Peptides against a protein of PDB entry 7QUU. Designs and how they scored, part 36

Target 1, 43 residues: chain A of PDB entry 7QUU
Amino acid sequence: DAVEPSVEKEYKKIISFRDTVFEGKHQQFLVPNNVRLKFLRDR

## One batch from the design tools (peptide; made by RFdiffusion4, then SolubleMPNN)

Design b2_p20_4_s4 (from b2_p20_4, 8 letters changed)
Fold by OpenDDE base, seed 4:
Structure b2_p20_4_s4 (fold): chain B 43 residues (1-43), chain A 20 residues (1-20)
Amino acid sequence: as target 1 above (43 residues)
Amino acid sequence: VKEEREKEKELLEELEKLKA
């Protein structure tokens, strides 16, 4: 199924903020592509 | 800091929409 453009936009905001919070820290929080795709499909 | 605070508010709003 095609991911709704609105859902993809919301997800990108969440990831962008996450990356900002962990920027310059030793901890990296990466979401695997399969988890990302599941999140978007389940929305 | 100011930009991060605004991003935090935006994230919290989006997370609330995800819980609905």
Scores: peptide ipSAE 0.040, ipTM 0.559, DockQ to the pose 0.054
Fold by OpenDDE base, seed 3:
Structure b2_p20_4_s4 (fold): chain B 43 residues (1-43), chain A 20 residues (1-20)
Amino acid sequence: as target 1 above (43 residues)
Amino acid sequence: VKEEREKEKELLEELEKLKA
């Protein structure tokens, strides 16, 4: 069944917002190289 | 942050209209 154009437009807005929020939450904190190297050495 | 919160409220309100 074809999704109504109005409903499709609203879903696209929700998906776009979800992706923006996801990118913000999963923004990797820049781990300093010295801390990263220590972490790899301690494994 | 404030602008994104207003967008969140708008999208939640639109989502509630779809569920009604």
Scores: peptide ipSAE 0.043, ipTM 0.569, DockQ to the pose 0.033
Fold by OpenDDE base, seed 2:
Structure b2_p20_4_s4 (fold): chain B 43 residues (1-43), chain A 20 residues (1-20)
Amino acid sequence: as target 1 above (43 residues)
Amino acid sequence: VKEEREKEKELLEELEKLKA
């Protein structure tokens, strides 16, 4: 079923906002590699 | 941070419209 062009535009907008919000939340503090490696070894 | 919060609100509003 062909998605109506109006609905496709709304989905693209939602995806763009989702990605922006996730990119902001996934701004990983640059954890120094030594701290990251220690955390992986302690698991 | 403020811009991201407004984008999050807009996302939630669009999701509510689709749920309805």
Scores: peptide ipSAE 0.038, ipTM 0.549, DockQ to the pose 0.043
Fold by OpenDDE base, seed 5:
Structure b2_p20_4_s4 (fold): chain B 43 residues (1-43), chain A 20 residues (1-20)
Amino acid sequence: as target 1 above (43 residues)
Amino acid sequence: VKEEREKEKELLEELEKLKA
């Protein structure tokens, strides 16, 4: 059965968030995750 | 930074909806 479009959208958001925040795909330098999360909270 | 922050907010909002 095909996954509901809404559920697929949620999975894409989770993956995008992981890539952005935890995997550091948008970071210029190697930064610890706690520092990266702090940076996102401060801006 | 703004885009990353909006992604965080969007995910947190959806996780909150799933918890309710």
Scores: peptide ipSAE 0.042, ipTM 0.539, DockQ to the pose 0.052

Design b2_p20_5_s1 (from b2_p20_5, 8 letters changed)
Fold by OpenDDE base, seed 1:
Structure b2_p20_5_s1 (fold): chain B 43 residues (1-43), chain A 20 residues (1-20)
Amino acid sequence: as target 1 above (43 residues)
Amino acid sequence: KKLEEIRKIIEEALKEAIKL
C-alpha cells in the first residue's frame, strides 16, 4: 500500500526532529508554528 | 488515549525544537 504523500511528509518531519535532537546538531529545521500530525489519532 | 497523547508529545517537541 502506497503511503499517502501527506503522511509521508509528517514522518519526514518526525525523522528530521529525531536526527536533529539525537545527533546533538542544533539544526533549526523549518517546522510550521502550528504543526499538527494527522496520523496517530484514536480510532 | 495513548496514540493521541503520543501525537501531542511529538507536536510539542517539534515546536520546542524550533526554539533551539
Scores: peptide ipSAE 0.072, ipTM 0.547, DockQ to the pose 0.162
Fold by OpenDDE base, seed 5:
Structure b2_p20_5_s1 (fold): chain B 43 residues (1-43), chain A 20 residues (1-20)
Amino acid sequence: as target 1 above (43 residues)
Amino acid sequence: KKLEEIRKIIEEALKEAIKL
């Protein structure tokens, strides 16, 4: 099953967080100041 | 809801990570 593009973007944000906190790196993609995750919400 | 709380924690942590 193809991962939904919206879900993939959220995973990239989490990976960027991981890299920032644990590796001292930030991914080169734009994370907006008003971060919102769509997963874990009631549908 | 516990899942909503977890989501908010991650969102706040991501905001702080952007500042680093």
Scores: peptide ipSAE 0.078, ipTM 0.552, DockQ to the pose 0.084
Fold by OpenDDE base, seed 4:
Structure b2_p20_5_s1 (fold): chain B 43 residues (1-43), chain A 20 residues (1-20)
Amino acid sequence: as target 1 above (43 residues)
Amino acid sequence: KKLEEIRKIIEEALKEAIKL
């Protein structure tokens, strides 16, 4: 199944965060001051 | 619920990363 573009964008932020904090890759990513994820919401 | 809790943890972690 094709991942929705909005969901893929949110996964990329999580991966970038992981790589920066836990793997020491220090990848810069733009996160808005009011971070909200649209996935993983209770259905 | 568990998924909502995980979402909130990630959202807070991303907010803290902005301060770095």
Scores: peptide ipSAE 0.071, ipTM 0.544, DockQ to the pose 0.093
Fold by OpenDDE base, seed 3:
Structure b2_p20_5_s1 (fold): chain B 43 residues (1-43), chain A 20 residues (1-20)
Amino acid sequence: as target 1 above (43 residues)
Amino acid sequence: KKLEEIRKIIEEALKEAIKL
């Protein structure tokens, strides 16, 4: 099943976080002050 | 409500990650 484009964008942010913190790659990404990850909300 | 807690942890971690 194709991942929805909105969810894919959220995954890319999580991967960029991982790469920055765990791999020390210092990837530049914009994180707004009001970050929201919709796919992890309780049903 | 475990997913909501995990969401909040990741959201706060992302705010700190922009400073790295």
Scores: peptide ipSAE 0.073, ipTM 0.543, DockQ to the pose 0.119

Design b2_p20_5_s2 (from b2_p20_5, 8 letters changed)
Fold by OpenDDE base, seed 2:
Structure b2_p20_5_s2 (fold): chain B 43 residues (1-43), chain A 20 residues (1-20)
Amino acid sequence: as target 1 above (43 residues)
Amino acid sequence: EELEKLRKEVEEALKEAIKL
């Protein structure tokens, strides 16, 4: 089944954010405590 | 539903991760 373009776009944002935080932790970068997870909430 | 589950799992994991 073709995933709707809206669903794929939101999935890519979630994965990109996950990977950024994960990379920041593995590289010992200070991940800002004020990461706005608001886009991860259900609309 | 699968996207909502993934969103919730990532949100929970990242909330715990940001506390460390």
Scores: peptide ipSAE 0.074, ipTM 0.569, DockQ to the pose 0.083
Fold by OpenDDE base, seed 5:
Structure b2_p20_5_s2 (fold): chain B 43 residues (1-43), chain A 20 residues (1-20)
Amino acid sequence: as target 1 above (43 residues)
Amino acid sequence: EELEKLRKEVEEALKEAIKL
Protein backbone atom coordinates (compact mmCIF):
# COMPACT_ATOMS: atom_id res chain seq x y z
CA ASP B 1 0.00 0.00 0.00
CA ALA B 2 1.23 3.49 -0.81
CA VAL B 3 2.05 5.27 2.46
CA GLU B 4 0.21 8.58 2.57
CA PRO B 5 2.52 11.63 2.37
CA SER B 6 1.56 12.69 5.91
CA VAL B 7 2.49 9.28 7.33
CA GLU B 8 5.78 9.28 5.42
CA LYS B 9 6.57 12.75 6.80
CA GLU B 10 5.93 11.59 10.38
CA TYR B 11 7.97 8.43 9.73
CA LYS B 12 10.92 10.57 8.61
CA LYS B 13 10.60 12.67 11.80
CA ILE B 14 10.63 9.55 13.99
CA ILE B 15 13.68 8.16 12.18
CA SER B 16 15.48 11.51 12.48
CA PHE B 17 14.62 11.61 16.18
CA ARG B 18 15.79 8.01 16.70
CA ASP B 19 19.06 8.79 14.97
CA THR B 20 19.52 11.99 17.02
CA VAL B 21 18.93 10.04 20.25
CA PHE B 22 21.32 7.30 19.17
CA GLU B 23 23.99 9.83 18.24
CA GLY B 24 23.34 11.66 21.53
CA LYS B 25 24.40 8.53 23.43
CA HIS B 26 27.76 8.49 21.65
CA GLN B 27 28.24 12.28 21.50
CA GLN B 28 28.27 15.11 24.06
CA PHE B 29 24.86 16.48 23.01
CA LEU B 30 22.18 15.20 25.37
CA VAL B 31 18.58 15.01 24.35
CA PRO B 32 16.91 15.03 27.80
CA ASN B 33 15.18 11.72 28.61
CA ASN B 34 11.86 13.39 29.37
CA VAL B 35 11.94 15.22 26.02
CA ARG B 36 12.67 11.94 24.22
CA LEU B 37 9.70 10.15 25.76
CA LYS B 38 7.43 13.19 25.39
CA PHE B 39 8.16 13.42 21.67
CA LEU B 40 7.20 9.77 21.11
CA ARG B 41 4.00 9.92 23.20
CA ASP B 42 2.72 13.40 22.32
CA ARG B 43 3.74 13.67 18.65
CA GLU A 1 -0.33 0.67 12.12
CA GLU A 2 3.31 0.48 10.98
CA LEU A 3 3.93 4.04 12.22
CA GLU A 4 2.49 3.25 15.66
CA LYS A 5 4.61 0.10 15.77
CA LEU A 6 7.74 2.11 14.96
CA ARG A 7 6.86 4.72 17.65
CA LYS A 8 6.41 1.92 20.19
CA GLU A 9 9.67 0.19 19.21
CA VAL A 10 11.63 3.45 19.51
CA GLU A 11 9.91 4.28 22.83
CA GLU A 12 10.76 0.85 24.29
CA ALA A 13 14.36 1.12 23.06
CA LEU A 14 14.61 4.56 24.71
CA LYS A 15 13.10 3.28 27.98
CA GLU A 16 15.61 0.42 28.13
CA ALA A 17 18.40 2.77 27.19
CA ILE A 18 17.44 5.21 30.01
CA LYS A 19 17.49 2.40 32.61
CA LEU A 20 21.16 1.78 31.81
Scores: peptide ipSAE 0.070, ipTM 0.557, DockQ to the pose 0.077
Fold by OpenDDE base, seed 3:
Structure b2_p20_5_s2 (fold): chain B 43 residues (1-43), chain A 20 residues (1-20)
Amino acid sequence: as target 1 above (43 residues)
Amino acid sequence: EELEKLRKEVEEALKEAIKL
């Protein structure tokens, strides 16, 4: 089934955020855990 | 519902990645 364009856009944002968090861990920049989990819960 | 499933999967993956 074709995913609605709105759902696909939100999917891409979630994946981009995930990747930024993982890259941030590898690059040793501090991403606060509470900010990460709050973003995923508030959407 | 598919978006909620994805959010849950990413949240679980991030929780596990934070423990490492």
Scores: peptide ipSAE 0.078, ipTM 0.571, DockQ to the pose 0.080
Fold by OpenDDE base, seed 4:
Structure b2_p20_5_s2 (fold): chain B 43 residues (1-43), chain A 20 residues (1-20)
Amino acid sequence: as target 1 above (43 residues)
Amino acid sequence: EELEKLRKEVEEALKEAIKL
């Protein structure tokens, strides 16, 4: 099954964020408390 | 099933990113 293009786009953003955090062990990313990925919401 | 696998990978990646 093709992964929904919205989900794949959100996944790519998380991988990019992870990689940036791993490379930049000193940047505190202020993630706003309300930033919840749409597909990680409770169903 | 593939969507659930992708969700799990994403959740684990987020957990690792928050621990750093």
Scores: peptide ipSAE 0.074, ipTM 0.568, DockQ to the pose 0.079

Design b2_p20_5_s3 (from b2_p20_5, 7 letters changed)
Fold by OpenDDE base, seed 2:
Structure b2_p20_5_s3 (fold): chain B 43 residues (1-43), chain A 20 residues (1-20)
Amino acid sequence: as target 1 above (43 residues)
Amino acid sequence: SILEKLRKIIEEALKEAIKL
């Protein structure tokens, strides 16, 4: 199924976080001061 | 909900991750 571009962007942030914290891949990524993951909100 | 709690945990973790 096609993932919405906005949701894909949020997943990329989570993956980057995983790589940094759990996989030791300290890749620099920009995290906005007001991070929001809209796809995990209750409908 | 559990999902909202998880969302908050991830959002706070992402804010801290930029410091790593």
Scores: peptide ipSAE 0.049, ipTM 0.499, DockQ to the pose 0.118
Fold by OpenDDE base, seed 5:
Structure b2_p20_5_s3 (fold): chain B 43 residues (1-43), chain A 20 residues (1-20)
Amino acid sequence: as target 1 above (43 residues)
Amino acid sequence: SILEKLRKIIEEALKEAIKL
């Protein structure tokens, strides 16, 4: 299934976060003040 | 659910990452 653009943006944030915190790459990523990940909500 | 818990953990971690 095609990944929705909104979900893809969330994946990119997670990956950037991983790289910054765990891999020490210190990537720049935009995180909203009120962070929400919609794709992991219960259906 | 476990997915909801995981979501919350990541959301909180991302909030802290704003400070980095």
Scores: peptide ipSAE 0.049, ipTM 0.496, DockQ to the pose 0.108
Fold by OpenDDE base, seed 1:
Structure b2_p20_5_s3 (fold): chain B 43 residues (1-43), chain A 20 residues (1-20)
Amino acid sequence: as target 1 above (43 residues)
Amino acid sequence: SILEKLRKIIEEALKEAIKL
């Protein structure tokens, strides 16, 4: 299934966060001041 | 819900990561 572009952007943020914090890859990721992850919200 | 809790944890962690 094609992932919605907005959801794909959220996954990329999570992956980049993982790489930077846990894997030590120091990959830069843009995080807005008001971070929201819509795909993890209740339906 | 557990998903809301997970979302909040990740959102807060991302906010802290901006400072790194």
Scores: peptide ipSAE 0.046, ipTM 0.493, DockQ to the pose 0.106
Fold by OpenDDE base, seed 4:
Structure b2_p20_5_s3 (fold): chain B 43 residues (1-43), chain A 20 residues (1-20)
Amino acid sequence: as target 1 above (43 residues)
Amino acid sequence: SILEKLRKIIEEALKEAIKL
């Protein structure tokens, strides 16, 4: 089944991604292969 | 929609970011 975390967890993942790619922090974080982001889905 | 496309791009980018 798809992993659909809370909006707060989704933002934390996106910020961690930003920090890794754009700020050079290179912090690894666990992202399940079946992750799905809810807050950008059509409602 | 454009938001669904953006969501998919971010989801795939997150999966790639763990490999960095």
Scores: peptide ipSAE 0.046, ipTM 0.472, DockQ to the pose 0.177

Design b2_p20_5_s4 (from b2_p20_5, 7 letters changed)
Fold by OpenDDE base, seed 3:
Structure b2_p20_5_s4 (fold): chain B 43 residues (1-43), chain A 20 residues (1-20)
Amino acid sequence: as target 1 above (43 residues)
Amino acid sequence: SKIEEIRKKIEEALSEAIKL
């Protein structure tokens, strides 16, 4: 099934965050202090 | 539900990692 564009954007942010924090890649990303994953709320 | 629990765990882990 095709992932909705909004959901895909959230996944990309998570992956970018992971790479930045845990792999030391330091890719620029904007993550709020209180992370919220909207696409997982209504499933 | 299980998915909400997973969501919360991910959100908590990410929030803590941001503080590092």
Scores: peptide ipSAE 0.063, ipTM 0.511, DockQ to the pose 0.084
Fold by OpenDDE base, seed 4:
Structure b2_p20_5_s4 (fold): chain B 43 residues (1-43), chain A 20 residues (1-20)
Amino acid sequence: as target 1 above (43 residues)
Amino acid sequence: SKIEEIRKKIEEALSEAIKL
């Protein structure tokens, strides 16, 4: 089933973040101090 | 909702991981 483009975009962000943390590539992508996920809202 | 609770837990886990 096709995942909604907005949801897919947020999954990609989470996976990218995970991979960055696990690889120790602490390049400070400006992770906001308060992570807020937009997916699954309004459901 | 259960979905809201799951989202909140993910947000908390990500926030903790950023602080490490």
Scores: peptide ipSAE 0.063, ipTM 0.522, DockQ to the pose 0.082
Fold by OpenDDE base, seed 5:
Structure b2_p20_5_s4 (fold): chain B 43 residues (1-43), chain A 20 residues (1-20)
Amino acid sequence: as target 1 above (43 residues)
Amino acid sequence: SKIEEIRKKIEEALSEAIKL
């Protein structure tokens, strides 16, 4: 099934964050202090 | 829902990772 573009964009941010954390560079990634996913709320 | 629970778990995991 196709993922909505907005959801895909959010997933890419999550993956980027994950990879940054695993690379030990998580402090360079600007992440909101209060992480909230916008997708899945209406599902 | 299961979907909401998954979302919450991801948000929690990310929040914990930010604290590291």
Scores: peptide ipSAE 0.062, ipTM 0.515, DockQ to the pose 0.100
Fold by OpenDDE base, seed 1:
Structure b2_p20_5_s4 (fold): chain B 43 residues (1-43), chain A 20 residues (1-20)
Amino acid sequence: as target 1 above (43 residues)
Amino acid sequence: SKIEEIRKKIEEALSEAIKL
């Protein structure tokens, strides 16, 4: 099954967060002021 | 639920990262 675009976007945020904060990779991580992860909430 | 707790923890961690 194809992953919905909204789920993929949120997944990419989590990966970017991991890489930037924990792995020290120089990937730009943009987080909105009001952080919400809807793909986990909708279940 | 465990899923709600995981979501909340990630959202909190992201919010903290914005402040750094």
Scores: peptide ipSAE 0.060, ipTM 0.507, DockQ to the pose 0.086

Design b2_p20_6_s2
Fold by OpenDDE base, seed 2:
Structure b2_p20_6_s2 (fold): chain B 43 residues (1-43), chain A 20 residues (1-20)
Amino acid sequence: as target 1 above (43 residues)
Amino acid sequence: AAEARKRLEKLLEELLKKLE
């Protein structure tokens, strides 16, 4: 099933944050700061 | 700084678990 574009942006933000916090990796892609993890509230 | 990092790591781990 195709992931909704909004959800994909949220995943990208989480992955970027993971790489920065746990691994000290540079962000491979730009994630807008205003992207909210809204879908996590439904889980 | 170390405590702030640990808090962020914990939060991130919790978020990742919700995505599994």
Scores: peptide ipSAE 0.031, ipTM 0.513, DockQ to the pose 0.000
Fold by OpenDDE base, seed 4:
Structure b2_p20_6_s2 (fold): chain B 43 residues (1-43), chain A 20 residues (1-20)
Amino acid sequence: as target 1 above (43 residues)
Amino acid sequence: AAEARKRLEKLLEELLKKLE
């Protein structure tokens, strides 16, 4: 099934964060403090 | 700091499992 574009964008942010913090793949991304992964509530 | 890192790892793992 095709992943919704909004879900894919949030997934990419999670992966980027994981890579930055735990794999040494430092990538700066700006995430506002109020951003929440809304799709995780509906899954 | 070590405890905070462990909590963050768990959170990321849980999020990844929900995305699979």
Scores: peptide ipSAE 0.032, ipTM 0.504, DockQ to the pose 0.000
Fold by OpenDDE base, seed 5:
Structure b2_p20_6_s2 (fold): chain B 43 residues (1-43), chain A 20 residues (1-20)
Amino acid sequence: as target 1 above (43 residues)
Amino acid sequence: AAEARKRLEKLLEELLKKLE
């Protein structure tokens, strides 16, 4: 199934964040406190 | 800082598990 572009963008953010926290592969970026992962609410 | 990192790691693990 084609992943919705919005879900793919959210997934890429999660992976980038993981790599930053666990492996330091990405530069630290600010994540707003009000960020909502919409696709996680429907599960 | 170490405790905050540990909380964030747990949150990421939970989020990744929900994406499986």
Scores: peptide ipSAE 0.032, ipTM 0.505, DockQ to the pose 0.000
Fold by OpenDDE base, seed 3:
Structure b2_p20_6_s2 (fold): chain B 43 residues (1-43), chain A 20 residues (1-20)
Amino acid sequence: as target 1 above (43 residues)
Amino acid sequence: AAEARKRLEKLLEELLKKLE
């Protein structure tokens, strides 16, 4: 199923955070220290 | 600190699994 664009943007933040913090990978998009994942709170 | 990071990693894995 097609992922909603807002959910896809938040998913990319989760992946970027994982890769930077736990895998030591550089990502083209940065995750701020105050990241909000709004869709996860609504579940 | 190592235990806290491991808990955070598990939380991220659980969240990713719910998005799949």
Scores: peptide ipSAE 0.033, ipTM 0.509, DockQ to the pose 0.000

Design b2_p20_6_s3
Fold by OpenDDE base, seed 1:
Structure b2_p20_6_s3 (fold): chain B 43 residues (1-43), chain A 20 residues (1-20)
Amino acid sequence: as target 1 above (43 residues)
Amino acid sequence: DELLRKLLEKLRELLEKLLE
């Protein structure tokens, strides 16, 4: 079955966040407020 | 779809905790 477009969009955000963290683009052990993943919480 | 949504939510939580 095709993944719903809304779920696919959120999946891409999770992958982008992961890559940003693992590439060392953010301070280790500190998540800036502007990159917090707030999506899916109210779904 | 609901299972996939729950898995993605858990992945989000784990990624945030990795930086705590």
Scores: peptide ipSAE 0.031, ipTM 0.444, DockQ to the pose 0.000
Fold by OpenDDE base, seed 4:
Structure b2_p20_6_s3 (fold): chain B 43 residues (1-43), chain A 20 residues (1-20)
Amino acid sequence: as target 1 above (43 residues)
Amino acid sequence: DELLRKLLEKLRELLEKLLE
């Protein structure tokens, strides 16, 4: 089954966050509010 | 599936805390 486009967008955010944490595990970084997860909030 | 929905909601909440 094809993943819903909205769900795919949230997966990309999770992957991007994971990779940022892995690469920057010794650094503090600011996460913009537009990166907030929205999946299931309106479901 | 209600269990899957609850697990995904909890995952969302935990990930949002990590993004704060």
Scores: peptide ipSAE 0.032, ipTM 0.432, DockQ to the pose 0.000
Fold by OpenDDE base, seed 2:
Structure b2_p20_6_s3 (fold): chain B 43 residues (1-43), chain A 20 residues (1-20)
Amino acid sequence: as target 1 above (43 residues)
Amino acid sequence: DELLRKLLEKLRELLEKLLE
């Protein structure tokens, strides 16, 4: 089933956050406001 | 910090499950 575009947008934020924090690519983790997961807060 | 490492690992596991 096609993921709703709004849900897909939040998944992309989750992936971006995951990659930033857990892939060891950064010594310092900055979470910009656009990466805030509204989808997880509203559930 | 061991506590921070454990928290990040648990968060990773939860995010992976959400993306399955």
Scores: peptide ipSAE 0.034, ipTM 0.498, DockQ to the pose 0.000
Fold by OpenDDE base, seed 3:
Structure b2_p20_6_s3 (fold): chain B 43 residues (1-43), chain A 20 residues (1-20)
Amino acid sequence: as target 1 above (43 residues)
Amino acid sequence: DELLRKLLEKLRELLEKLLE
């Protein structure tokens, strides 16, 4: 069951976002609302 | 594909909550 390239791309975005969030836990960072994950909402 | 989509959506929601 090969994960479709589209799903793998979205997974990589989520992992990148996770890493940014975890790195940021040591720094108070303001995340603008436009940086929120918008993909998968309407799928 | 629907199960995988739901898992990724749940992961997105959890990550967005970490930014609150």
Scores: peptide ipSAE 0.031, ipTM 0.452, DockQ to the pose 0.000

Design b2_p20_7_s1 (from b2_p20_7, 6 letters changed)
Fold by OpenDDE base, seed 5:
Structure b2_p20_7_s1 (fold): chain B 43 residues (1-43), chain A 20 residues (1-20)
Amino acid sequence: as target 1 above (43 residues)
Amino acid sequence: SEEEELYRKIEEKEEELRKE
């Protein structure tokens, strides 16, 4: 299945946020799986 | 499902971030 545009947008937000934290702080930032999936379903 | 596909993509990206 192709991911719907709204769901793809939320994926990109998560990745962009993590990349920004990693690049800015030189520290890996991981979003827990349960939090990520809940966010994608609820938003 | 779409959710499972996104989960896989996120896990792949997390693995990339762990290698950096």
Scores: peptide ipSAE 0.036, ipTM 0.485, DockQ to the pose 0.043
Fold by OpenDDE base, seed 3:
Parts: C-alpha cells; sequence; structure tokens
Structure b2_p20_7_s1 (fold): chain B 43 residues (1-43), chain A 20 residues (1-20)
C-alpha cells in the first residue's frame, strides 16, 4: 500500500538527521544514502 | 558510539511509526 503523507514526512526527518550527523563529521559509515526504513519498505 | 546512538534512534522512530 502507499505510505500515508504523515508517515512519509516523519521518514524524511529521520533521513535528514542521518545525513547531518554523518556528513558533518567527515566520516563514512555503513549507511547507504538511499536506504528506506524497514517499516516503510514493507508497507 | 555515535553510530550506535543513531541506529538506536532510527529503530525507536520506526517503532513509533508502526503504532500510528
Amino acid sequence: as target 1 above (43 residues)
Amino acid sequence: SEEEELYRKIEEKEEELRKE
């Protein structure tokens, strides 16, 4: 099923947080840039 | 580590989204 707009909004906030934390430290971690959350992939 | 803390926060938020 399609992800509800409210759930997609919260997903985007998590991705923004991830990118800020890892890029701001100039360190590469094992988190691909386009990884979707497990719950949102399975919905 | 900060990496471990980030993964924990992602998991916590996924759990919140499943309850909505």
Scores: peptide ipSAE 0.052, ipTM 0.566, DockQ to the pose 0.178; fails the geometry check
Fold by OpenDDE base, seed 2:
Structure b2_p20_7_s1 (fold): chain B 43 residues (1-43), chain A 20 residues (1-20)
Amino acid sequence: as target 1 above (43 residues)
Amino acid sequence: SEEEELYRKIEEKEEELRKE
């Protein structure tokens, strides 16, 4: 299925956040909690 | 942890997105 451009943008931000956390940097400001939770709940 | 749970959910969503 096609992913909406807005959802894809949120996904890419979450992946960037994940990679940052796995590197131990914990740069949580890259993806606001509301954006992460919206993507994870609604997709 | 909450972090580990978040990453499991991200991995599940990545798999779903790859199947679309």
Scores: peptide ipSAE 0.040, ipTM 0.511, DockQ to the pose 0.057; fails the geometry check
Fold by OpenDDE base, seed 1:
Structure b2_p20_7_s1 (fold): chain B 43 residues (1-43), chain A 20 residues (1-20)
Amino acid sequence: as target 1 above (43 residues)
Amino acid sequence: SEEEELYRKIEEKEEELRKE
């Protein structure tokens, strides 16, 4: 199923925020950005 | 902590997007 463009935009903002705030300080969240965005696109 | 709250908000939003 096609993901609504709004959902992908929201997720990209989350990823950008996460990477900016936690860059080099903490372990990455459970789902890597590339894997998660792929899941959303392929749903 | 404030940092733990930010993690929770990110995880919550990620879960919402997964269920949509």
Scores: peptide ipSAE 0.049, ipTM 0.557, DockQ to the pose 0.128; fails the geometry check

Design b2_p20_7_s3 (from b2_p20_7 with E1S E2K E9K K18R E19K)
Fold by OpenDDE base, seed 3:
Structure b2_p20_7_s3 (fold): chain B 43 residues (1-43), chain A 20 residues (1-20)
Amino acid sequence: as target 1 above (43 residues)
Amino acid sequence: SKEEELYEKILEKEEELRKE
């Protein structure tokens, strides 16, 4: 069963954010708090 | 810490999206 395109899009955003902040790709200060929290508040 | 709280929220949201 295929995942709906809208759900897949939001999932990709969460993974991208996780990798940016917690896998050492970027320092946390490069991502504003309001942008960080938007990924979690949406949906 | 605020970082730990954010990490837990990411994991919770990831699990929610994976179950849909």
Scores: peptide ipSAE 0.032, ipTM 0.486, DockQ to the pose 0.086; fails the geometry check
Fold by OpenDDE base, seed 5:
Structure b2_p20_7_s3 (fold): chain B 43 residues (1-43), chain A 20 residues (1-20)
Amino acid sequence: as target 1 above (43 residues)
Amino acid sequence: SKEEELYEKILEKEEELRKE
């Protein structure tokens, strides 16, 4: 049940955007197959 | 706040991606 490459790419963009806006970083992270973004889970 | 609004937009996009 691997995440499709296109979906993974978009998740990486979301993470990078978050880090840019809130932390001033430009980092991309791999998204685990069954894991929602932490900051969205903790909302 | 602007931050909360941004989180909501990101949440919406994540929901869309999870349906693909």
Scores: peptide ipSAE 0.029, ipTM 0.481, DockQ to the pose 0.221
Fold by OpenDDE base, seed 4:
Structure b2_p20_7_s3 (fold): chain B 43 residues (1-43), chain A 20 residues (1-20)
Amino acid sequence: as target 1 above (43 residues)
Amino acid sequence: SKEEELYEKILEKEEELRKE
């Protein structure tokens, strides 16, 4: 089955954010809001 | 560490979305 557009969009954000974190750029001000995961932002 | 906690949360959410 095709992945729902909302799920696909969220998955792409997770991948982008993960890559940013793995590059050592996990500081909140270095992670753009469009990439940043909600559940990590609220920490 | 705080970094490890972030990695774990990312991986958990990635796994959830990959199964949908």
Scores: peptide ipSAE 0.032, ipTM 0.487, DockQ to the pose 0.082
Fold by OpenDDE base, seed 2:
Structure b2_p20_7_s3 (fold): chain B 43 residues (1-43), chain A 20 residues (1-20)
Amino acid sequence: as target 1 above (43 residues)
Amino acid sequence: SKEEELYEKILEKEEELRKE
């Protein structure tokens, strides 16, 4: 089933946050730089 | 630690969103 756009947006933000805050500490998913930067700007 | 607690909350929410 297709993930709801709102849920997908929240998921991407969570992954970006995890990978940014815990960089080098935990296993990361590949997050595009534009997604990472957007999350940081919106906080 | 507070950092570990935050990490676990992120994983919990990630799993919830993946199941929806």
Scores: peptide ipSAE 0.033, ipTM 0.491, DockQ to the pose 0.079

